# Peptides against a protein of PDB entry 6CSU, part 96

Target 1, 51 residues: chain A of PDB entry 6CSU
Amino acid sequence: GALEELRGQYIKAVKKIKCDMLRYIQESKERAAEMVKAEVLRERQETARKM

## One batch from the design tools (peptide; made by RFdiffusion4, then SolubleMPNN)

Design b2_p28_1_s3 (from b2_p28_1, 9 letters changed)
Fold by OpenDDE base, seed 1:
Structure b2_p28_1_s3 (fold): chain B 51 residues (1-51), chain C 51 residues (1-51), chain A 28 residues (1-28)
Amino acid sequence: as target 1 above (51 residues)
Amino acid sequence: as target 1 above (51 residues)
Amino acid sequence: DDFSILEKIDEQEKKALEEAKEKEEEIR
């Protein structure tokens, strides 16, 4: 019935959001690592050029 | 009734996750900024020392 | 796209809330 359907939707939605959050966290960490790597490389080149 | 209670629980759970994610994103941005700043500073010093 | 995932969640929530309201009307 409607109650069971709503219960199912609730559980499904919460699980999905949780999974999406975990994936976002993982991807965010990867992007952050790449950003730092790129910034360090840029800084090495810029600093060396100015010395 | 049971259906209204379930709906309320759903809303509460989703809002909590939403708030947690917003907080995470904000904190992540702050940590990323500090990480980049620290790494850039270290790289400037290290590169300059080696030149 | 820092908030793209939150936008998706918001849309999912809106849809789910509307469905819940419709079901409540069916039972009430």
Scores: peptide ipSAE 0.178, ipTM 0.639, DockQ to the pose 0.620
Fold by OpenDDE base, seed 3:
Structure b2_p28_1_s3 (fold): chain B 51 residues (1-51), chain C 51 residues (1-51), chain A 28 residues (1-28)
Amino acid sequence: as target 1 above (51 residues)
Amino acid sequence: as target 1 above (51 residues)
Amino acid sequence: DDFSILEKIDEQEKKALEEAKEKEEEIR
């Protein structure tokens, strides 16, 4: 009936959100890793210029 | 230094995202529960009208 | 770390889904 259909729609939506959130977190982690890498490289270059 | 500060900012941002995502899930659950409740009430009213 | 965060989120979402199913059965 209508209640079962609504439940099904909710479950589907929650599962989609879960997947989207996990993907977002993974992408955020990757971006952060690249930012850290870039900062390390910049610091090394600055140190080299001062020597 | 700058690298440690960046790491700290990353950790803080990730924690914030986690909290925001969990809050979003909770709010979604609450909305879904209200929708289910409303549907049950509508079905009961329809049944009553048919009797 | 980030891996631990992902695992915690996954488990919390699974738990939340099961709790929602139980509440729906109570309403029926």
Scores: peptide ipSAE 0.178, ipTM 0.618, DockQ to the pose 0.073
Fold by OpenDDE base, seed 5:
Structure b2_p28_1_s3 (fold): chain B 51 residues (1-51), chain C 51 residues (1-51), chain A 28 residues (1-28)
Amino acid sequence: as target 1 above (51 residues)
Amino acid sequence: as target 1 above (51 residues)
Amino acid sequence: DDFSILEKIDEQEKKALEEAKEKEEEIR
């Protein structure tokens, strides 16, 4: 009935949020890793130029 | 009625989860920024030692 | 990407809300 369907919608929404959050965390870690690699490279070059 | 009240409860719960997710994202960004700053500092020092 | 995810969540919530309203009307 309508009550069960409403409950189903809630559960679906919660599961979707959880899934999106997990994906965000994974993608964020990957982006952060690449950002760090780029920053490290730039920093090495900049430090070397100043020496 | 009872159905509308239940609907309101589910909506409130979903909104809470969304809010928690947003807070997590913000905190994650702050932590990532601090990690990058720390890594850059370490890299500067390491590069300088090797020169 | 973060904004896109949040936007999708908002859209899904809105859709669920509208579907719930329709179902509530059906049982009334």
Scores: peptide ipSAE 0.189, ipTM 0.649, DockQ to the pose 0.509
Fold by OpenDDE base, seed 2:
Structure b2_p28_1_s3 (fold): chain B 51 residues (1-51), chain C 51 residues (1-51), chain A 28 residues (1-28)
Amino acid sequence: as target 1 above (51 residues)
Amino acid sequence: as target 1 above (51 residues)
Amino acid sequence: DDFSILEKIDEQEKKALEEAKEKEEEIR
């Protein structure tokens, strides 16, 4: 019935939100890792020039 | 009725999930910023010792 | 990217809310 259908829609919506969040987290971790690598390389160059 | 109650529960639950996600994103950004700062400082020390 | 995710969530919530209202009207 309508009540069961609404319950199903809720579950579906929550699952989608959860999946979107997990994807965001994964992509954020990847971007963070690359950003750190780039920053380390830049810092090495800068430090070397100052010495 | 039961359907209206379920609808209300859905809205409440979705709002909570949204708030939790926003909080996570904000905390993640803060942690990332601090991690980068710490990494830069460590790299300066390491680079200096190697030269 | 953060904004895009939030926008999608808001859209999904809006759609689900409208569908629920339609079902309530059908039962009434």
Scores: peptide ipSAE 0.191, ipTM 0.647, DockQ to the pose 0.634

Design b2_p28_1_s4 (from b2_p28_1, 11 letters changed)
Fold by OpenDDE base, seed 4:
Structure b2_p28_1_s4 (fold): chain B 51 residues (1-51), chain C 51 residues (1-51), chain A 28 residues (1-28)
Amino acid sequence: as target 1 above (51 residues)
Amino acid sequence: as target 1 above (51 residues)
Amino acid sequence: DDFSILEKIDKQEKKALEEAEKKAKEIL
């Protein structure tokens, strides 16, 4: 009935948000790791050039 | 009626979850930015000491 | 760009919420 359908839509919406955010968090962690690696490499080069 | 109240609660709950998760993402971005800044500073010091 | 990603996510979630709200409104 209408109550079950509404409940189902709520659960579906919440699950979608959760999945999207978890995926974002995972991708963000990967990007952050790569960003740190890249920054470390660039900083080594810049610091070395300034010496 | 009860069904309208349930609808209102559903919408309110989903919006709250969305906002909470977006806030979490924002805080995660801030932490990531601070982590990068810290790593850059540490790398500058380490590289300088190796020169 | 993380901001662009956030904007995309926000847009997606808003659209999903709107669709859910529309369906709920149709049920009522």
Scores: peptide ipSAE 0.127, ipTM 0.567, DockQ to the pose 0.382
Fold by OpenDDE base, seed 1:
Structure b2_p28_1_s4 (fold): chain B 51 residues (1-51), chain C 51 residues (1-51), chain A 28 residues (1-28)
Amino acid sequence: as target 1 above (51 residues)
Amino acid sequence: as target 1 above (51 residues)
Amino acid sequence: DDFSILEKIDKQEKKALEEAEKKAKEIL
């Protein structure tokens, strides 16, 4: 019935939010890792230039 | 030194990501809750009109 | 390990969402 359909819609929406959250977290971690790599490289290059 | 500064920057960046993630999760939960409330209300109104 | 902390948070939130789904199914 209508109530069961509403429950189904809610559960579907929550599952989508969960998936979006997990993707956001994963992408954020990947971006953070890449930023660290880039900064380490830049720092090493800067140190080399100063020497 | 430069290495300590880089470590500090990394920690700061990760903390920001953590905060953004937690905010995103909280906002998503709030939106989901509000959607459910709205749908329940609409369903009740629709049922009342059909009766 | 900051990433380990993030993973713990991720797991906690996943569990919380699953429990919320269960509760919503019961309430609605």
Scores: peptide ipSAE 0.104, ipTM 0.550, DockQ to the pose 0.058
Fold by OpenDDE base, seed 5:
Structure b2_p28_1_s4 (fold): chain B 51 residues (1-51), chain C 51 residues (1-51), chain A 28 residues (1-28)
Amino acid sequence: as target 1 above (51 residues)
Amino acid sequence: as target 1 above (51 residues)
Amino acid sequence: DDFSILEKIDKQEKKALEEAEKKAKEIL
């Protein structure tokens, strides 16, 4: 009935929100990891330059 | 009636969940940024130690 | 860990809503 339909729509909306947020978090973590990696390489290059 | 009230509650709940998740993501981003900063400082210290 | 936290949030909100739904069914 109408009650079950509304509940179904709620569940669907929540699932979509969750998935979108998890994707965003994952992408953010990947970007952060790449930033750290880039900084490590930069610092190593700086060290080599000073040798 | 009761059905309209329940519909309103579902909509309200979805909005609340979205807000809670967005807040969590924002806090997670802030923590990630601090972790990156900390790692950068650590690597600079490591570089200095090797000089 | 992020996934687990979001799942906990989702479960908590769903539980609250299910309780509200149960009460609403009593009124309908």
Scores: peptide ipSAE 0.170, ipTM 0.582, DockQ to the pose 0.490
Fold by OpenDDE base, seed 2:
Order: structure tokens, then C-alpha cells, then sequence
Structure b2_p28_1_s4 (fold): chain B 51 residues (1-51), chain C 51 residues (1-51), chain A 28 residues (1-28)
């Protein structure tokens, strides 16, 4: 009935939120990894320059 | 250093997203509860009318 | 519940980030 349909829609919405959050986290981790890589390179350059 | 600052920024961003998602879920639950309540009342009226 | 799931995810991500930083420092 209508109640079961509404419940189903709610469950779908919650699952979507979870998936969106997990995707955001994954993308953020990828960006962070690239920034860390860039920072390491920059720090190496800085160290070399100061030597 | 810069690396620790980057970590701090990332953690801050993740916490913000987490809080936003939790708030969204809570608000969605509240809206869903009200919709269910309204639907139950309508169904009772409909049943009573058909009896 | 949803909150507990999010807390677990948050904790896992924090640990993963700390491990990444450790590796980065080892490279330097």
C-alpha cells in the first residue's frame, strides 16, 4: 500500500545519501593524495634550495 | 608544517560534510514521519468511507 | 543506525589520512 511505498522511497533516499557521501569521501581522498604528492615535491625543492 | 595543515583542512571538510549529511538525514526522517502520519489518517478516512 | 555508520566511516577516513601522511613523511 501507500505506506509501504513511502517506506520504500525513504529507504532509497537514505541509500542515495550514503552513496553520495562515500563518493565524496573517495573523491576527497584522491584530491588529498595528489596534494600530498605535490607538497612532498615542493618540500624537497625547498630543502634542496636551502642546502 | 604544510602537510599537517593540509590534514587539518581535510579533516575539517570531512566533518562538515558528515554533519551536513546527518542533518539532512534527520530532517528527512522528520518529514517522512509527518508524511506517514498524514497518509495513515487519509487511509483511515478512506477505509471508513468504504465501510 | 545511520549515525553509527557515519561515525565508523569518519574514523576509517581519519586513520587512512594519518597513514598517508606517515608515508609522505617517510618519502621526505
Amino acid sequence: as target 1 above (51 residues)
Amino acid sequence: as target 1 above (51 residues)
Amino acid sequence: DDFSILEKIDKQEKKALEEAEKKAKEIL
Scores: peptide ipSAE 0.109, ipTM 0.524, DockQ to the pose 0.082

Design b2_p28_3_s1 (from b2_p28_3, 14 letters changed)
Fold by OpenDDE base, seed 5:
Structure b2_p28_3_s1 (fold): chain B 51 residues (1-51), chain C 51 residues (1-51), chain A 28 residues (1-28)
Amino acid sequence: as target 1 above (51 residues)
Amino acid sequence: as target 1 above (51 residues)
Amino acid sequence: SLEDILEKIEKQEKKALEEADKKEKEIK
């Protein structure tokens, strides 16, 4: 009935939001990792110039 | 030194990501709430037509 | 260490997701 349909739609929406959040977190972590890698590379270059 | 600067930059990046995630979650929840409200409104309208 | 920081982030992300799930159940 209408109640079951509404409940189903709600559950579907919540599941989608959860998946979107997990994807966002993963992408954000990947971006952070790349930022750190880039910074490490810059610091190594700076250190090398001083040697 | 270089290590402290790197650590500081990493922490700053993580804090930004955290803030972005929280904002994303909040916005996503608001969108979900609006979707549910719209669906409830449609169902009420359907019920009213049957009465 | 960076590894420790990443682990802390993962724990925070998990907690945030759990809290989000609880709040989603309250949507009416």
Scores: peptide ipSAE 0.069, ipTM 0.503, DockQ to the pose 0.045; fails the geometry check
Fold by OpenDDE base, seed 2:
Structure b2_p28_3_s1 (fold): chain B 51 residues (1-51), chain C 51 residues (1-51), chain A 28 residues (1-28)
Amino acid sequence: as target 1 above (51 residues)
Amino acid sequence: as target 1 above (51 residues)
Amino acid sequence: SLEDILEKIEKQEKKALEEADKKEKEIK
């Protein structure tokens, strides 16, 4: 019935939110890793100039 | 240093997104609950008419 | 019942949050 259908739709939405959260965390982690690598490189370059 | 600051900013950003997602889930839950209550009421009314 | 439906949803939300927390800890 309509109630069961609504419940099913809500559960589906919750699952989607969960997936979005996990994906965001994963993608953010990857971006952060790249940012760190870039920053380390910049710092090395700066250090070299100041030597 | 710059690297530690970057890490700190990243952690702050992740926390913000997490909070936003949790808020979204909570608000969605509240809306879903109200929708379910309304549907139950409609179904009861329909059942009463068919008796 | 309506209460049973909401309880099941809450359990699913809790599991999702726990999984998200685990992933966040991996980043820190």
Scores: peptide ipSAE 0.079, ipTM 0.493, DockQ to the pose 0.046
Fold by OpenDDE base, seed 1:
Structure b2_p28_3_s1 (fold): chain B 51 residues (1-51), chain C 51 residues (1-51), chain A 28 residues (1-28)
Amino acid sequence: as target 1 above (51 residues)
Amino acid sequence: as target 1 above (51 residues)
Amino acid sequence: SLEDILEKIEKQEKKALEEADKKEKEIK
């Protein structure tokens, strides 16, 4: 019935949002890792220049 | 020094990611709410047409 | 270390996801 269909559509929507969030989290972690790596490299280069 | 600067950059990066996640969660909640509202309306309209 | 930094970020993201899941249940 209509209520069951609505429930099904809600569940589908929630699953999609959850998948999008998990993808965002994964991409965020990757960006954070690259940012830290780049920063460490910059700090090492700056330290080397000051020596 | 380099270690203090790295710590500062870490804190900045974490704060940015936290803000981005909170924003994403808020936007996701809003999208979910609007999707449910739209679906409820559609189901009510379909039910009305079938009566 | 870099790994410690990533782990802290992942922990925060996990908490955020759990909070989002709770809110989705409220919307239901």
Scores: peptide ipSAE 0.086, ipTM 0.518, DockQ to the pose 0.045
Fold by OpenDDE base, seed 3:
Structure b2_p28_3_s1 (fold): chain B 51 residues (1-51), chain C 51 residues (1-51), chain A 28 residues (1-28)
Amino acid sequence: as target 1 above (51 residues)
Amino acid sequence: as target 1 above (51 residues)
Amino acid sequence: SLEDILEKIEKQEKKALEEADKKEKEIK
């Protein structure tokens, strides 16, 4: 009935929100990790140049 | 140094995203729950009218 | 009940958050 459909829509909406946000976090973390790796490389190069 | 600062910024950004995500999901759940409660009330009223 | 549904969702969210935290530790 209408109540069951509404409950289904609620659950579906929450699941979609959760999935979208988890994906956003994952992508953000991957970008941040790549920036850190790039900075580590830069720091190593800078240290090597100063030797 | 620059690396530690970048790492700190990464951690801060991820924590902010996490908090924003949880708040968004919580607010969405509250709105959905209120909608379902309203529907339950409607269904009960409809059932009562048919008695 | 609605309360049971919300509890199930919260349990799933907790598991998802724990998995996200594990992945973050792997990235570090």
Scores: peptide ipSAE 0.068, ipTM 0.479, DockQ to the pose 0.045

Design b2_p28_3_s2 (from b2_p28_3, 12 letters changed)
Fold by OpenDDE base, seed 3:
Structure b2_p28_3_s2 (fold): chain B 51 residues (1-51), chain C 51 residues (1-51), chain A 28 residues (1-28)
Amino acid sequence: as target 1 above (51 residues)
Amino acid sequence: as target 1 above (51 residues)
Amino acid sequence: SDEDILEEIEKQEKEALKEAEEKEKKIK
């Protein structure tokens, strides 16, 4: 019935949100790791300039 | 230092995302509840018309 | 449930932070 269909649509939407969030977290983690690498490189270069 | 600051920014961003997701889920639940109420009312009205 | 999703997200965030910290240690 209509109520069961609505429930099904809600569950489907929540599952999609979960997947999108997991992907976002993964991508955010990867970006953070790259930012750390870039910052370490920058610090090394700045240290080298001061020597 | 710069790395600690970056870590702090990352943690802050993740916390913001968590809060936004919690709000989204809460609002989604409220909308779903209202839709269910509206559907139940509609079904009652349709049943009454058929009597 | 939505709460289960939030718990899983929190778990993933914690693991992501741990992994980032471990990578940072390797770079240093």
Scores: peptide ipSAE 0.104, ipTM 0.503, DockQ to the pose 0.085
Fold by OpenDDE base, seed 1:
Structure b2_p28_3_s2 (fold): chain B 51 residues (1-51), chain C 51 residues (1-51), chain A 28 residues (1-28)
Amino acid sequence: as target 1 above (51 residues)
Amino acid sequence: as target 1 above (51 residues)
Amino acid sequence: SDEDILEEIEKQEKEALKEAEEKEKKIK
């Protein structure tokens, strides 16, 4: 019936939100990690130039 | 230095994303629950009218 | 660690989903 269909849609929507959010967080982490890695490399190069 | 500041900003950004996402999913669940509750009440009223 | 943060988020979402499903069962 309509109630069971609505419950199904609710659960499906919540699961989709979960997946989308976890994906977004993971992608954000990857971008941040690359930014940090790039900064570390720049600092190492600066240190090497000063020596 | 710049590296430590960047690390701090990364951690802060990840925490903010976490909080925003958890809030979003909670609000979505609340809206969905209210929608289901409203549908249950409508179905009960329809059943009562048919009796 | 960042992995621990993601795991905790997943855990919290799973718990919240379970709670929502229990509420739906009680509405019947």
Scores: peptide ipSAE 0.109, ipTM 0.529, DockQ to the pose 0.072
Fold by OpenDDE base, seed 5:
Structure b2_p28_3_s2 (fold): chain B 51 residues (1-51), chain C 51 residues (1-51), chain A 28 residues (1-28)
Amino acid sequence: as target 1 above (51 residues)
Amino acid sequence: as target 1 above (51 residues)
Amino acid sequence: SDEDILEEIEKQEKEALKEAEEKEKKIK
């Protein structure tokens, strides 16, 4: 019935949101990792200049 | 240094994302409960009309 | 971890369903 359909729709929506958020986290982690790499490279260049 | 600051920013960002996810689920829970309640009320009204 | 978050979400889903059912039962 309508009530069961509503419950089903809710569960489906929550699952979708979960997936979207996990994807967002994953992408954020990847971006963060790249920023860290870039920073390390900059620091190494600076160190090299001081040597 | 800059690298440690970046690491700190990353950790902070990930924690924020986690909190945002959980908050969103909590809010979704509340909305879903209200939607179910509303549906039941509509169904009961329909039943009452048929009686 | 992401796994811990998933587990928490599943818990929240279950709690949401229970809350909805409780609200339904209170409707007269």
Scores: peptide ipSAE 0.107, ipTM 0.511, DockQ to the pose 0.112
Fold by OpenDDE base, seed 4:
Structure b2_p28_3_s2 (fold): chain B 51 residues (1-51), chain C 51 residues (1-51), chain A 28 residues (1-28)
Amino acid sequence: as target 1 above (51 residues)
Amino acid sequence: as target 1 above (51 residues)
Amino acid sequence: SDEDILEEIEKQEKEALKEAEEKEKKIK
């Protein structure tokens, strides 16, 4: 009935949120790694300029 | 240095995201629970009308 | 469960730090 359908919709939505969250974390991980890499390069360039 | 600061900022951001996502899930559960309660009430009212 | 989600998030955070460290190490 309508109650079971609503429950099913909720479960589906929660599963989607979980998947979206995990995907976001993965993408955030990749972006963070690239930012760290870029910062290290900038610091090395700055150090080289100070020499 | 700047690299350590960046790492610290990332860790802080991830922790915030984690907390925000968990809060969102909790709020979603609460909304879903209220919708289910409302549906059960409607079904009971409909059953009563059919008696 | 929410606890399972928390555990997975913690795992992803650890992997994020590892990936950043690996990228830093590869920079020459």
Scores: peptide ipSAE 0.101, ipTM 0.502, DockQ to the pose 0.096; fails the geometry check

Design b2_p28_3_s3 (from b2_p28_3, 12 letters changed)
Fold by OpenDDE base, seed 3:
Order: C-alpha cells, then structure tokens, then sequence
Structure b2_p28_3_s3 (fold): chain B 51 residues (1-51), chain C 51 residues (1-51), chain A 28 residues (1-28)
C-alpha cells in the first residue's frame, strides 16, 4: 500500500545519503592527504633555498 | 500515526547524517592542521641543523 | 572543494525531503 511504498522510499533515500556521506569522507581524506603532501614539498623546497 | 512516525524517523536519520558529516569535516580540518604544523616544525629543525 | 560537496549533499537532502512531503500529502 501507500504507506509501505513511502517506507521503502524513505529507507532508500537514507541509504543513498549514507553512501554519499561515506564517499565524501573517503574523497575528503584523499584531498587532505594531497594538501599535506603539497605543503611538505613546499617546506622542503624552502629548506633547500635556505641552505 | 504510523505515517507521521515514519516521517519523523526519516528526518531524524537525515539530521544525524548531516551532523556526523559536519563533525567529520571539523575534526579532519583540525587533524590536518596539526599534521602540517608538525611537519613545518620538523623541516625548520632540519634547517637549523644544516646551518 | 569540501564546502561545495557538502552544499550539493545538503541540496539533495532538501530535495528528497520536499519530494517526500509531497508524497505524504498526496496519500493523506
């Protein structure tokens, strides 16, 4: 019935949002790691210039 | 009724996901900042040793 | 950016809620 269909839609929507969140978390971690690597490289280059 | 309860549960779940995401973003930014600070300090110490 | 992705997710959540509310109204 209509209630069961709505229930199914809500469950599906929640699962979709959860999956999107998990993907976002993974991608954000990767971006953060790249930013750290870039900063480390810049500092190493600066160190080299000061030698 | 059952429909209102279902709607309430859906909204509650969505709000929780949003809160978890915001918390993750904040904590990840803080951790990233600390990692950068630690690396900058290490590189500065290395520069000092090479002087 | 992280901010833009978050905004997209928030938009999707809002749209899903609006659609759910419309469906709830239709079956009421």
Amino acid sequence: as target 1 above (51 residues)
Amino acid sequence: as target 1 above (51 residues)
Amino acid sequence: SDESILEKIEKQVKEALEEAEKKEEEIR
Scores: peptide ipSAE 0.088, ipTM 0.456, DockQ to the pose 0.562
Fold by OpenDDE base, seed 2:
Structure b2_p28_3_s3 (fold): chain B 51 residues (1-51), chain C 51 residues (1-51), chain A 28 residues (1-28)
Amino acid sequence: as target 1 above (51 residues)
Amino acid sequence: as target 1 above (51 residues)
Amino acid sequence: SDESILEKIEKQVKEALEEAEKKEEEIR
């Protein structure tokens, strides 16, 4: 009935938002990792120039 | 009614997921900042030793 | 920002559920 269908929609919506947020976090971590890699390279260059 | 109650449960669940994810992101950023700070120090030392 | 992205996701899911509820009321 209508209540069972709405319950199904509720469960589906909650699962979807959870997955979407987890995906966003994963993508954010990947971007952060690339930024750190670039920062390490810049730091090597700065240190080398000062010495 | 039952439909309104189920909608209320959905909204509550969504808000909880949002808050949990925001907290996770904040904690992850703090850990990443400390890790980067340590890595920068190590990188300066390694570069200095090689030159 | 992280906050703005999560708010957009929340809004989209909320709207999808509201549309589903509306369809169920129309069928009933």
Scores: peptide ipSAE 0.088, ipTM 0.454, DockQ to the pose 0.412
Fold by OpenDDE base, seed 5:
Structure b2_p28_3_s3 (fold): chain B 51 residues (1-51), chain C 51 residues (1-51), chain A 28 residues (1-28)
Amino acid sequence: as target 1 above (51 residues)
Amino acid sequence: as target 1 above (51 residues)
Amino acid sequence: SDESILEKIEKQVKEALEEAEKKEEEIR
């Protein structure tokens, strides 16, 4: 019935938001990894310069 | 009615998911910051060793 | 920011729920 259909739509929406948030977290981790690589490169230069 | 109660329950669930994810993200950022500090220290050693 | 992105996601879900309620009411 209509109530069951609405329930199904709400459950689907909740699942979607969970998945979207998890995907964002994963993408954020990937961006953070790239930032770390850049920082490591910069740090190599800084250390070498101070030698 | 039943529809309004169901809507309220699922909106509450969505808000809970949001809060849980925000907390996870914040804690993940704190852990990432500590990992970066450790990596920077390691990289200084690596660069110095290669000199 | 992380918070602003999650707020956008939450807004999208709320809007989708509102549209779902409208469609459900129409077929009742």
Scores: peptide ipSAE 0.089, ipTM 0.460, DockQ to the pose 0.430
Fold by OpenDDE base, seed 4:
Structure b2_p28_3_s3 (fold): chain B 51 residues (1-51), chain C 51 residues (1-51), chain A 28 residues (1-28)
Amino acid sequence: as target 1 above (51 residues)
Amino acid sequence: as target 1 above (51 residues)
Amino acid sequence: SDESILEKIEKQVKEALEEAEKKEEEIR
């Protein structure tokens, strides 16, 4: 019935949201890691310039 | 009714996930910032050693 | 920003739920 269908849709939607959020977190972590790498590289370049 | 209750539960769950995600992102950014600081410090120490 | 992205996701989820509810009402 309609109630069971709604429950099914709810569960499916929550699972999808969870997956989307986890993916977003992962991508955010990757972006953060790349930012760190870029900062380290810039610092090394600055160090080399000062030598 | 059951429909409104289910909708309410879904919205509440989404809001909770959002809050948890934001907290996680903030903590991740803080950790990344500390990693950058540590790397910068190490690089400066290495520079000093090479001078 | 991360905040704005999460807000957009939340909005999309809410809209999808509302559309699902409308479909259920149409079936009734």
Scores: peptide ipSAE 0.086, ipTM 0.451, DockQ to the pose 0.467

